# Peptides against a protein of PDB entry 7C96: the designs that were tried, part 1

Every score and structure here is a prediction.

Target 1, 73 residues: chain A of PDB entry 7C96
Amino acid sequence: PVIPDDFRCPISLELMKDPVIVSTGQTYERTCIEKWLQAGHGTCPKTQQTLTSTVLTPNYVLRSLIAQWCEAN
Below, numbering starts at 1 at the first letter of every chain, in headers, positions and changes, except where a header shows other numbers.
Peptide ipSAE was made for these designs. It is ipSAE averaged over its two directions, with the distance scale d0 held at 1.0 Angstrom where the peptide's residues are scored. Compare it between designs on one protein only; published cut-offs may not apply.
A fold fails the geometry check if it doesn't show the stated peptide or something in it is severely misdrawn.

## One batch from the design tools (peptide; aimed at target 1 I11 C32 W36 P45)

Design b1_p8_1 (made by RFdiffusion4)
Pose (drawn by RFdiffusion4):
Structure b1_p8_1 (pose): chain A 73 residues (1-73), chain P 8 residues (1-8)
Amino acid sequence: as target 1 above (73 residues)
Amino acid sequence: PAYLEWWH
């Protein structure tokens, strides 16, 4: 069960199934960041940096790295 | 961190 932290969501602290990127460059689990934005925050959770967009963009390359790591282990 | 406090 040796899970690299880079693959963990800063909020869930668990492996990411649907990693998305916010305008600050930070990556979260979709369901976690969605709840954050639903609670009325307009800030990057990790950096407290205010957001310039609400667009969540899938981090496909990370999804690939995670998927690769999953099959090996 | 505050965001984890909010989450829990």

Design b1_p8_1_s1 (made by RFdiffusion4, then SolubleMPNN; from b1_p8_1, 4 letters changed)
Fold by OpenDDE base, seed 3:
Parts: structure tokens; sequence; C-alpha cells
Structure b1_p8_1_s1 (fold): chain B 73 residues (1-73), chain A 8 residues (1-8)
């Protein structure tokens, strides 16, 4: 089945397992964005906007939707 | 994108 684009991490392009929201509102796989930040980057991978904070907020709703999709497919 | 290239 075709994986919805919104369920894929903008970085890895893989189905997200632990989606987190950055200050710009974009969602990424936790592991991917953490590695990006650890590498010294301070911008949003997708939008190139400067991150106002390094806080990563879990996107529980999306996580649930992805889990439901995986169970159905 | 830059991030994609970095990750890949």
Amino acid sequence: as target 1 above (73 residues)
Amino acid sequence: SEALEWWS
C-alpha cells in the first residue's frame, strides 16, 4: 500500500515511528532531527527556517494515526 | 533538499 506522504519523515523519507514537532511546526522522526541538531545545524531541514528553540514536542496524534494505518495495512 | 542529501 502507498504510505501517505504526511506519515513519512521529511529527512529519512521513512514511515515515522516517533514523530516530533520542531519550533517551525514541521514534524520529523525524532532520531533524524536529533542527529541533525547534534551535527550543529540550527535550521528546519524542510523549510530552512531558523529554529527558535531545540525543544522537540511529541506529535502523539500523528503517532497514533500512523500506528492505526500500519495495523490496517 | 540539504537535509535529505545529508542523511543519504
Scores: peptide ipSAE 0.266, ipTM 0.850, DockQ to the pose 0.933
OpenDDE base, seeds 1, 2, 4, 5: peptide ipSAE 0.249, 0.243, 0.257, 0.257; ipTM 0.843, 0.841, 0.846, 0.847

Design b1_p8_1_s2 (made by RFdiffusion4, then SolubleMPNN; from b1_p8_1, 4 letters changed)
Fold by OpenDDE base, seed 4:
Structure b1_p8_1_s2 (fold): chain B 73 residues (1-73), chain A 8 residues (1-8)
Amino acid sequence: as target 1 above (73 residues)
Amino acid sequence: SPALEWWE
């Protein structure tokens, strides 16, 4: 079935398994954003805003929603 | 987007 856009990582465009929130409030797949940061980027991939922090916060709500969607589809 | 371009 069609994956909701909000469930796709802005980087990989794939269904997120471990979504994390960056300082700008955008959510990405952990692996993707970590690679982005390790590559030397200090901006939010989607908004191009400078990240005020490199801390990644798990988006548990979204993770749960995605899990529920996967179970139903 | 920059993210997509980087990923590819």
Scores: peptide ipSAE 0.211, ipTM 0.824, DockQ to the pose 0.915
OpenDDE base, seeds 1, 2, 3, 5: peptide ipSAE 0.205, 0.195, 0.203, 0.207; ipTM 0.822, 0.818, 0.821, 0.823

Design b1_p8_1_s3 (made by RFdiffusion4, then SolubleMPNN; from b1_p8_1, 4 letters changed)
Fold by OpenDDE base, seed 5:
Structure b1_p8_1_s3 (fold): chain B 73 residues (1-73), chain A 8 residues (1-8)
Amino acid sequence: as target 1 above (73 residues)
Amino acid sequence: SEALEWWE
């Protein structure tokens, strides 16, 4: 079935398994955004806004929604 | 997007 756009990582374009929120409020797959940051980037991949922090916060709500979708499909 | 271009 078609994966909802909100469930896809803006970087990998794949279904997120470990979604995390950056300082700008955007959500990415943990692995993707960590690699981006490790490469020395200081901006939000999707919006190009400057990140005020490199802290990554798990998006538990989205993680649950994706899990529910996967169970149903 | 910037990230997509970088990953490609």
Scores: peptide ipSAE 0.217, ipTM 0.829, DockQ to the pose 0.917
OpenDDE base, seeds 1, 2, 3, 4: peptide ipSAE 0.208, 0.203, 0.216, 0.211; ipTM 0.824, 0.822, 0.827, 0.825

Design b1_p8_1_s4 (made by RFdiffusion4, then SolubleMPNN; from b1_p8_1, 4 letters changed)
Fold by OpenDDE base, seed 3:
Structure b1_p8_1_s4 (fold): chain B 73 residues (1-73), chain A 8 residues (1-8)
Amino acid sequence: as target 1 above (73 residues)
Amino acid sequence: SEALEWWQ
């Protein structure tokens, strides 16, 4: 089935397993965004906005929705 | 996207 775009990481374009929200409000796969930050980048991959914080907040609702979708498809 | 270019 076609994976909803909102369930795909903007970086890897793959189904997210551990979605996290950055300071700009965008959601990414934890592994992807962590590698991005570790590489010295300080901007939001999607919006190019400067990140005001490196705190990554788990998007539990989305994680649940994705898991639910995977079970059904 | 620079992120996509970086990842791919």
Scores: peptide ipSAE 0.209, ipTM 0.822, DockQ to the pose 0.925
OpenDDE base, seeds 1, 2, 4, 5: peptide ipSAE 0.205, 0.201, 0.203, 0.208; ipTM 0.820, 0.818, 0.818, 0.821

Design b1_p8_2 (made by RFdiffusion4)
Pose (drawn by RFdiffusion4):
Structure b1_p8_2 (pose): chain A 73 residues (1-73), chain P 8 residues (1-8)
Amino acid sequence: as target 1 above (73 residues)
Amino acid sequence: PAYLEEYY
């Protein structure tokens, strides 16, 4: 069960199934960041940097890295 | 971290 931290969501602290990127460059689990934005926050949770967009963009390359790691282990 | 306290 040796899970690299880079693949963990800063909120869930678990492996990411649907990693998305916010305008600050930070990556979160979709359900976690969605709840954060639903609670009225307009800030990047990790950096407290205020956001310039609400667009969540899938991090496909990370999804690939995670998927690759999953099959090996 | 504070953001975890606010989140949970």

Design b1_p8_2_s1 (made by RFdiffusion4, then SolubleMPNN; from b1_p8_2, 4 letters changed)
Fold by OpenDDE base, seed 2:
Structure b1_p8_2_s1 (fold): chain B 73 residues (1-73), chain A 8 residues (1-8)
Amino acid sequence: as target 1 above (73 residues)
Amino acid sequence: SPALEEFY
């Protein structure tokens, strides 16, 4: 089945398993965004906006929605 | 974007 775009990581383009929110409000797969930050980048991959913080907040709602989708499909 | 290719 077709994976909803909102369930795909903007970086890997794959279904997210551990989605996290960055300071710009965008959500990415934790592993992907951590690698991006570790590479020395200080901007949001999707929006190119400067990150005001490098704190990554788990997107539990999205994680649950993705889990529900996977269960149904 | 070429800059993101390495993360795919």
Scores: peptide ipSAE 0.079, ipTM 0.727, DockQ to the pose 0.444
OpenDDE base, seeds 1, 3, 4, 5: peptide ipSAE 0.073, 0.079, 0.066, 0.079; ipTM 0.718, 0.731, 0.704, 0.725

Design b1_p8_2_s2 (made by RFdiffusion4, then SolubleMPNN; from b1_p8_2, 4 letters changed)
Fold by OpenDDE base, seed 3:
Structure b1_p8_2_s2 (fold): chain B 73 residues (1-73), chain A 8 residues (1-8)
Amino acid sequence: as target 1 above (73 residues)
Amino acid sequence: PPFLKEFY
């Protein structure tokens, strides 16, 4: 089935398993954004905005929605 | 970086 765009990581373009929200409000797969940050980047890949924080907040609602979608498809 | 598939 067609994966909803909102369920795909902007970086990997794959279905997210551990979605996290960055300071700009964008959501990414945890491992992807961590690699980006570890590479020395301080901006949001999607928006190019400077990250005001490197804190990654789990998007539990989205995680649940994705899990439900996976179970149904 | 090579792990980015959409932006670069």
Scores: peptide ipSAE 0.078, ipTM 0.722, DockQ to the pose 0.203
OpenDDE base, seeds 1, 2, 4, 5: peptide ipSAE 0.076, 0.069, 0.061, 0.032; ipTM 0.712, 0.713, 0.712, 0.597

Design b1_p8_2_s3 (made by RFdiffusion4, then SolubleMPNN; from b1_p8_2, 4 letters changed)
Fold by OpenDDE base, seed 5:
Structure b1_p8_2_s3 (fold): chain B 73 residues (1-73), chain A 8 residues (1-8)
Amino acid sequence: as target 1 above (73 residues)
Amino acid sequence: PPFLELFY
């Protein structure tokens, strides 16, 4: 079935397994955004806005929604 | 966005 756009990582374009929120409010797959930050970047890949923090917050609601979708599809 | 090229 077609994966909802909101469930795909903006970077990998794959279904997110460990979605995390950056300071701009955008959500990415953890491994993708960590690699981006480790490379020395300080901007949001999707919006190009400067990150005010490098803290990554787990998006538990989205994680649960994706899990529910996977169970049903 | 152009930054995505760094991941492919």
Scores: peptide ipSAE 0.070, ipTM 0.721, DockQ to the pose 0.591
OpenDDE base, seeds 1, 2, 3, 4: peptide ipSAE 0.057, 0.054, 0.061, 0.048; ipTM 0.708, 0.700, 0.711, 0.695

Design b1_p8_2_s4 (made by RFdiffusion4, then SolubleMPNN; from b1_p8_2, 6 letters changed)
Fold by OpenDDE base, seed 5:
Structure b1_p8_2_s4 (fold): chain B 73 residues (1-73), chain A 8 residues (1-8)
Amino acid sequence: as target 1 above (73 residues)
Amino acid sequence: SEALKLFY
């Protein structure tokens, strides 16, 4: 079945396995956003807003929702 | 698409 948009990383467009939230509130796959930051970028890939922090917060709720969806589909 | 091809 079609993967819900909210479950796909805005960078890779793939199903997120380790979703993390950036300072702007947007969620990305950890590996994708880490590479983005390591490349020297300081903005949110989706919104282009400047990040006020480089801290990445795990989105545990979303991770669980994705896991539940995968089990059902 | 809004995807960033650098990470594909």
Scores: peptide ipSAE 0.084, ipTM 0.747, DockQ to the pose 0.330
OpenDDE base, seeds 1, 2, 3, 4: peptide ipSAE 0.072, 0.079, 0.072, 0.071; ipTM 0.740, 0.729, 0.730, 0.739

Design b1_p8_3 (made by RFdiffusion4)
Pose (drawn by RFdiffusion4):
Structure b1_p8_3 (pose): chain A 73 residues (1-73), chain P 8 residues (1-8)
Amino acid sequence: as target 1 above (73 residues)
Amino acid sequence: PSYLEEYY
């Protein structure tokens, strides 16, 4: 069960199934960041940096790295 | 971190 931290969501602290990127460059689990934005916050949770967009963009390359790691282990 | 306190 040796899970690299880079693959963990800063909020869930668990492996990411649907990693998305916010305008600050930080990556979160979709369901976690969505809740954060639903609670009325307009800030990057990790950096407290205010957001310039609400667009969540899938981090496909990370999804690929996570998927690769998953099959090996 | 404070963001975890606010989130949960």

Design b1_p8_3_s1 (made by RFdiffusion4, then SolubleMPNN; from b1_p8_3, 3 letters changed)
Fold by OpenDDE base, seed 3:
Structure b1_p8_3_s1 (fold): chain B 73 residues (1-73), chain A 8 residues (1-8)
Amino acid sequence: as target 1 above (73 residues)
Amino acid sequence: PPFLEEFY
C-alpha cells in the first residue's frame, strides 16, 4: 500500500521508525538527522533554515501512528 | 534533494 508522505523521512524517503522533531518543526528519522548534524551541517535539510538547537525531540504520536499503520498494512 | 543522497 501507499505510505503516507507524512510518515516518510524527508531524507531517506523511507517509513520512519524513530521520528524526531528538530527546532524548525520538521520531523526526520533520528539516524538520518544525526548523521546530517555530525557531518557539520547546522540547517534543516528540508527547509534550509538554520537550526536554533541541535536538540532532537521524539515525535511519539507520529511513531505510534506509523506503528498502527504498519500493523494494518 | 541531490545533496542529501548520501543519507538515503
Scores: peptide ipSAE 0.082, ipTM 0.736, DockQ to the pose 0.413
OpenDDE base, seeds 1, 2, 4, 5: peptide ipSAE 0.071, 0.050, 0.040, 0.078; ipTM 0.717, 0.697, 0.670, 0.733

Design b1_p8_3_s2 (made by RFdiffusion4, then SolubleMPNN; from b1_p8_3, 4 letters changed)
Fold by OpenDDE base, seed 5:
Structure b1_p8_3_s2 (fold): chain B 73 residues (1-73), chain A 8 residues (1-8)
Amino acid sequence: as target 1 above (73 residues)
Amino acid sequence: PPFLELFY
């Protein structure tokens, strides 16, 4: 079935397994955004806005929604 | 966005 756009990582374009929120409010797959930050970047890949923090917050609601979708599809 | 090229 077609994966909802909101469930795909903006970077990998794959279904997110460990979605995390950056300071701009955008959500990415953890491994993708960590690699981006480790490379020395300080901007949001999707919006190009400067990150005010490098803290990554787990998006538990989205994680649960994706899990529910996977169970049903 | 152009930054995505760094991941492919």
Scores: peptide ipSAE 0.070, ipTM 0.721, DockQ to the pose 0.571
OpenDDE base, seeds 1, 2, 3, 4: peptide ipSAE 0.057, 0.054, 0.061, 0.048; ipTM 0.708, 0.700, 0.711, 0.695

Design b1_p8_3_s3 (made by RFdiffusion4, then SolubleMPNN; from b1_p8_3, 4 letters changed)
Fold by OpenDDE base, seed 3:
Structure b1_p8_3_s3 (fold): chain B 73 residues (1-73), chain A 8 residues (1-8)
Amino acid sequence: as target 1 above (73 residues)
Amino acid sequence: PPFLEEFF
């Protein structure tokens, strides 16, 4: 089945397992965005906007939706 | 994204 685009990490393009929200409001797979930040980048990979914070907020609703989708497909 | 391929 076709994976909804919103369920894919903008970086890995794969189904997210641990989605986190960055300061710009974009959601990424935790491991992907952490690697990006650890590499010394301070911008949002998708929007190129400067991140005002490096805090990563778990997107629990999206995690649940993805899990539900996986169970159904 | 292609521009991030070197990092991931």
Scores: peptide ipSAE 0.085, ipTM 0.757, DockQ to the pose 0.462
OpenDDE base, seeds 1, 2, 4, 5: peptide ipSAE 0.073, 0.071, 0.069, 0.082; ipTM 0.743, 0.743, 0.735, 0.751

Design b1_p8_3_s4 (made by RFdiffusion4, then SolubleMPNN; from b1_p8_3, 5 letters changed)
Fold by OpenDDE base, seed 1:
Formats: C-alpha cells, structure tokens, sequence
Structure b1_p8_3_s4 (fold): chain B 73 residues (1-73), chain A 8 residues (1-8)
C-alpha cells in the first residue's frame, strides 16, 4: 500500500526508521538531518526556517505509529 | 537550493 506522507522523511522520501524532531517542529530521519546539519546548514530543510537549536528530539509516537503500520501492511 | 544539492 501507499506509504502515508507523514511517515516519510521529507529528505529521503522513505519510511522513517529513526524519526527526530527539529526546533521548527518538523520531523526527519535522523541520519538525513544530521548530514544536513554537519554540512553547516542552520535552517529547516522543509520550511527554510532558521533553527533555534540543533538538538534533535526522538519522535517516539511517530516511531510507534510507523511500526504499527508496518505490522499491518 | 542547498537542500536539493545535498539530497537530490
């Protein structure tokens, strides 16, 4: 079945395995956003908003929802 | 776009 848009990383366009939330509230695959930050960027890839912090917060709820979806499909 | 340069 079609992967829900909310379950796909805005960068990789793939189903997220380790979703993390940035300061703007957007969620990305950890490895993708880390590479973006390591490249010296200080903005949110999707919204272009300036990040007020580079802290990445695990999105445990989304992680669980994705896991449940995978089990059902 | 830096985003496209890195990932697309």
Amino acid sequence: as target 1 above (73 residues)
Amino acid sequence: SPFLELFY
Scores: peptide ipSAE 0.060, ipTM 0.723, DockQ to the pose 0.422
OpenDDE base, seeds 2, 3, 4, 5: peptide ipSAE 0.043, 0.049, 0.048, 0.034; ipTM 0.697, 0.717, 0.717, 0.636; seed 5 fails the geometry check

Design b1_p8_4 (made by RFdiffusion4)
Pose (drawn by RFdiffusion4):
Structure b1_p8_4 (pose): chain A 73 residues (1-73), chain P 8 residues (1-8)
Amino acid sequence: as target 1 above (73 residues)
Amino acid sequence: PAFLEEYY
């Protein structure tokens, strides 16, 4: 069960199934960041940097890295 | 961290 931290969501602290990127460059689990934005925050949770967009963009390359790691282990 | 306290 040796899970690299880079693949963990800063909120869930678990492996990411649907990693999305916010305007600050930080990556979160979709369901976690969505809740954060639903609670009225307009800030990047990790950096407290205020957001310039609400667009969540899938981090496909990370999804690929996680998927690759999953099959090996 | 504060953001975890606010989140949970």

Design b1_p8_4_s1 (made by RFdiffusion4, then SolubleMPNN; from b1_p8_4, 4 letters changed)
Fold by OpenDDE base, seed 4:
Structure b1_p8_4_s1 (fold): chain B 73 residues (1-73), chain A 8 residues (1-8)
Amino acid sequence: as target 1 above (73 residues)
Amino acid sequence: SEFLELFY
C-alpha cells in the first residue's frame, strides 16, 4: 500500500514510529530531528524557519493514526 | 497489516 505523505518523516522519508512536533508545527521522526539538532542546527529541516524552541512535543494523535493505518494495511 | 510489526 501507498504510505500517505503525512505519515512519512520529511527527513527519512519513512513511516514515522515516534513522531514529534517542532516549534514550527512540522512533524518529524524523533531520532531524525534529534540528530539534526545535535549537529548544531537551529532551523526546521523542511521549512528552513528558525526554531523558537528546541522542545520536541510527541504527536500522539498522528502516532495513533499511523498505528491505525498500519493495522488496516 | 503489512506494517504491523513496526509498532507492535
Scores: peptide ipSAE 0.033, ipTM 0.650, DockQ to the pose 0.034; fails the geometry check
OpenDDE base, seeds 1, 2, 3, 5: peptide ipSAE 0.031, 0.031, 0.031, 0.032; ipTM 0.635, 0.639, 0.632, 0.633; seeds 1, 2, 3, 5 fail the geometry check

Design b1_p8_4_s2 (made by RFdiffusion4, then SolubleMPNN; from b1_p8_4 with A2P Y7F)
Fold by OpenDDE base, seed 3:
Structure b1_p8_4_s2 (fold): chain B 73 residues (1-73), chain A 8 residues (1-8)
Amino acid sequence: as target 1 above (73 residues)
Amino acid sequence: PPFLEEFY
C-alpha cells in the first residue's frame, strides 16, 4: 500500500521508525538527522533554515501512528 | 534533494 508522505523521512524517503522533531518543526528519522548534524551541517535539510538547537525531540504520536499503520498494512 | 543522497 501507499505510505503516507507524512510518515516518510524527508531524507531517506523511507517509513520512519524513530521520528524526531528538530527546532524548525520538521520531523526526520533520528539516524538520518544525526548523521546530517555530525557531518557539520547546522540547517534543516528540508527547509534550509538554520537550526536554533541541535536538540532532537521524539515525535511519539507520529511513531505510534506509523506503528498502527504498519500493523494494518 | 541531490545533496542529501548520501543519507538515503
Scores: peptide ipSAE 0.082, ipTM 0.736, DockQ to the pose 0.410
OpenDDE base, seeds 1, 2, 4, 5: peptide ipSAE 0.071, 0.050, 0.040, 0.078; ipTM 0.717, 0.697, 0.670, 0.733

Design b1_p8_4_s3 (made by RFdiffusion4, then SolubleMPNN; from b1_p8_4, 5 letters changed)
Fold by OpenDDE base, seed 1:
Structure b1_p8_4_s3 (fold): chain B 73 residues (1-73), chain A 8 residues (1-8)
Amino acid sequence: as target 1 above (73 residues)
Amino acid sequence: SEFLKLFY
């Protein structure tokens, strides 16, 4: 089935397994955003806004929603 | 976009 856009990482375009939220409120797959930050970038890939923090917060709600969707499909 | 180019 078609993966809902909100469940796909903006970078990998794949179903997120470990979604994390950046300071701009956007959510990415952890491994993708970590690589981006490690490459020396300080902006949000999707919005291009400067990140006020490099802290990555797990998006547990989205993780749960994705899991539920996977179970049903 | 530019960020997509970095990961594909």
Scores: peptide ipSAE 0.039, ipTM 0.682, DockQ to the pose 0.527
OpenDDE base, seeds 2, 3, 4, 5: peptide ipSAE 0.036, 0.038, 0.032, 0.038; ipTM 0.665, 0.672, 0.644, 0.676

Design b1_p8_4_s4 (made by RFdiffusion4, then SolubleMPNN; from b1_p8_4, 3 letters changed)
Fold by OpenDDE base, seed 5:
Structure b1_p8_4_s4 (fold): chain B 73 residues (1-73), chain A 8 residues (1-8)
Amino acid sequence: as target 1 above (73 residues)
Amino acid sequence: PPFLELFY
């Protein structure tokens, strides 16, 4: 079935397994955004806005929604 | 966005 756009990582374009929120409010797959930050970047890949923090917050609601979708599809 | 090229 077609994966909802909101469930795909903006970077990998794959279904997110460990979605995390950056300071701009955008959500990415953890491994993708960590690699981006480790490379020395300080901007949001999707919006190009400067990150005010490098803290990554787990998006538990989205994680649960994706899990529910996977169970049903 | 152009930054995505760094991941492919």
Scores: peptide ipSAE 0.070, ipTM 0.721, DockQ to the pose 0.566
OpenDDE base, seeds 1, 2, 3, 4: peptide ipSAE 0.057, 0.054, 0.061, 0.048; ipTM 0.708, 0.700, 0.711, 0.695

Design b1_p8_5 (made by RFdiffusion4)
Pose (drawn by RFdiffusion4):
Structure b1_p8_5 (pose): chain A 73 residues (1-73), chain P 8 residues (1-8)
Amino acid sequence: as target 1 above (73 residues)
Amino acid sequence: SFLDEYFA
């Protein structure tokens, strides 16, 4: 069960199934950041930096790295 | 912390 932290969501602290990127460059689990934005916050949770867009963009390369790691282990 | 706000 040796899970690299880079693959963990800063909110869930668990492996990311649907990693998305916010305008600050930080990556979160979709369901976690969606809740954050639903609670009325307009800030990057990790950096407290205010957001310039609400667009969540899938981090496909990270999805690939996680998927690769998953099959090996 | 942002976790305290999130789980509040």

Design b1_p8_5_s1 (made by RFdiffusion4, then SolubleMPNN; from b1_p8_5, 4 letters changed)
Fold by OpenDDE base, seed 2:
Structure b1_p8_5_s1 (fold): chain B 73 residues (1-73), chain A 8 residues (1-8)
Amino acid sequence: as target 1 above (73 residues)
Amino acid sequence: SFLDLFYS
């Protein structure tokens, strides 16, 4: 079945396994956004907005939704 | 681009 767009990382375009929220409210796969930040970028890949913080917050709700989808499909 | 490095 087709993976819902909201379940795909904006960077890798793959199903997220460890989704995290950045300061702009966008969600990415942890490894992807960490590599982006480590490369010296201070903007949100999707929106190009400047990040007010580099803190990454786990998106547990989305992780749960993805898990439920995977179990059903 | 740099972002392409993350694509599969």
Scores: peptide ipSAE 0.081, ipTM 0.742, DockQ to the pose 0.243
OpenDDE base, seeds 1, 3, 4, 5: peptide ipSAE 0.053, 0.050, 0.046, 0.060; ipTM 0.718, 0.707, 0.693, 0.739

Design b1_p8_5_s2 (made by RFdiffusion4, then SolubleMPNN; from b1_p8_5, 4 letters changed)
Fold by OpenDDE base, seed 3:
Structure b1_p8_5_s2 (fold): chain B 73 residues (1-73), chain A 8 residues (1-8)
Amino acid sequence: as target 1 above (73 residues)
Amino acid sequence: SFLDKFYS
């Protein structure tokens, strides 16, 4: 089945398991964005916007939707 | 690509 684009991490392009929201509102796989930040980057990989914070907010709704999709497919 | 190293 075709994975919905919104379920894929913009970095890994893989189905997200632990999606987190950055300050720009974009969602990434936690491990991917953490590595990005750890590498010294302060911008949003997708939008190139400067991150106003490094806080990563779990996207529980998306996590649930992805889980449901996986169960159905 | 540059982002390959961030893939999980």
Scores: peptide ipSAE 0.092, ipTM 0.768, DockQ to the pose 0.308
OpenDDE base, seeds 1, 2, 4, 5: peptide ipSAE 0.076, 0.071, 0.072, 0.075; ipTM 0.744, 0.740, 0.738, 0.745

Design b1_p8_5_s3 (made by RFdiffusion4, then SolubleMPNN; from b1_p8_5, 5 letters changed)
Fold by OpenDDE base, seed 3:
Structure b1_p8_5_s3 (fold): chain B 73 residues (1-73), chain A 8 residues (1-8)
Amino acid sequence: as target 1 above (73 residues)
Amino acid sequence: SFLELFYS
């Protein structure tokens, strides 16, 4: 089955397991964005916008949708 | 991915 693009991490391009939202509103796999920030980057990988904070907010709705998709496919 | 090359 074709994985919806919105379910893939912009960095890993893999199905997200722990999606988190950054200050720009973009969602990434937690481990990926954490590594990005840890590497010293202060921008949003996808949009190149400067992050106003390093807070990562869990995207529970998306996590649930992905889980449902996985169960159905 | 391209982005992955930069955080790794």
Scores: peptide ipSAE 0.045, ipTM 0.692, DockQ to the pose 0.416
OpenDDE base, seeds 1, 2, 4, 5: peptide ipSAE 0.040, 0.042, 0.029, 0.029; ipTM 0.672, 0.677, 0.621, 0.616

Design b1_p8_5_s4 (made by RFdiffusion4, then SolubleMPNN; from b1_p8_5, 3 letters changed)
Fold by OpenDDE base, seed 1:
Structure b1_p8_5_s4 (fold): chain B 73 residues (1-73), chain A 8 residues (1-8)
Amino acid sequence: as target 1 above (73 residues)
Amino acid sequence: SFLDEFYS
């Protein structure tokens, strides 16, 4: 079935495996956002807002929801 | 998009 938009990384457009939250509240696949930051960018890819921090917080709830969806589909 | 260009 169709993957829910909220489960897809804004960068890779693929189902997220290790979703992390940036300072703007947006969630990305860890590897994708890390590469973006390593390239010297200081903005949120999706919203273009300036990041107040480069800390990446695991989105455990979303990870669980995605896992449950995968089990059912 | 610019993101596509970055990762493609």
Scores: peptide ipSAE 0.068, ipTM 0.737, DockQ to the pose 0.430
OpenDDE base, seeds 2, 3, 4, 5: peptide ipSAE 0.064, 0.062, 0.057, 0.061; ipTM 0.731, 0.730, 0.724, 0.733

Design b1_p8_6 (made by RFdiffusion4; failed a check: a repeat of another design)
Pose (drawn by RFdiffusion4):
Structure b1_p8_6 (pose): chain A 73 residues (1-73), chain P 8 residues (1-8)
Amino acid sequence: as target 1 above (73 residues)
Amino acid sequence: PAYLEEYY
């Protein structure tokens, strides 16, 4: 069960199934960041930096890295 | 961290 931290969501602290990127460059689990934005916050949770967009963009390359790691282990 | 306190 040796899970690299880079693959963990800063909020869930668990492996990411649907990693998305916010305008600050930080990556979160979709359901976690969605809840954050639903609670009225307009800030990047990790950096407290205010957001310039609400667009969540899938991090496909990370999804690939996680998927690769999953099959090996 | 504070953001975890606010989140949970």

Design b1_p8_6_s1 (made by RFdiffusion4, then SolubleMPNN; from b1_p8_6, 5 letters changed)
Fold by OpenDDE base, seed 3:
Structure b1_p8_6_s1 (fold): chain B 73 residues (1-73), chain A 8 residues (1-8)
Amino acid sequence: as target 1 above (73 residues)
Amino acid sequence: PEFLKLFY
């Protein structure tokens, strides 16, 4: 089945397993954005906006929605 | 690297 775009990480383009929200409001797979930050970048990969914080907030609602989708498909 | 997929 077709994976909803909102369920795909903008970086990996794959179904997210541990989605996290960055300061710009964009959501990424945790491992992807962590690698980006560890490489020394301070911008949002998708929007190129400067991150006001490097805190990664779990997107629990999206995580749940993805899990439900995976169970059904 | 894997995280650069966004740029393609």
Scores: peptide ipSAE 0.035, ipTM 0.658, DockQ to the pose 0.187
OpenDDE base, seeds 1, 2, 4, 5: peptide ipSAE 0.033, 0.032, 0.030, 0.031; ipTM 0.652, 0.644, 0.635, 0.634; seed 5 fails the geometry check

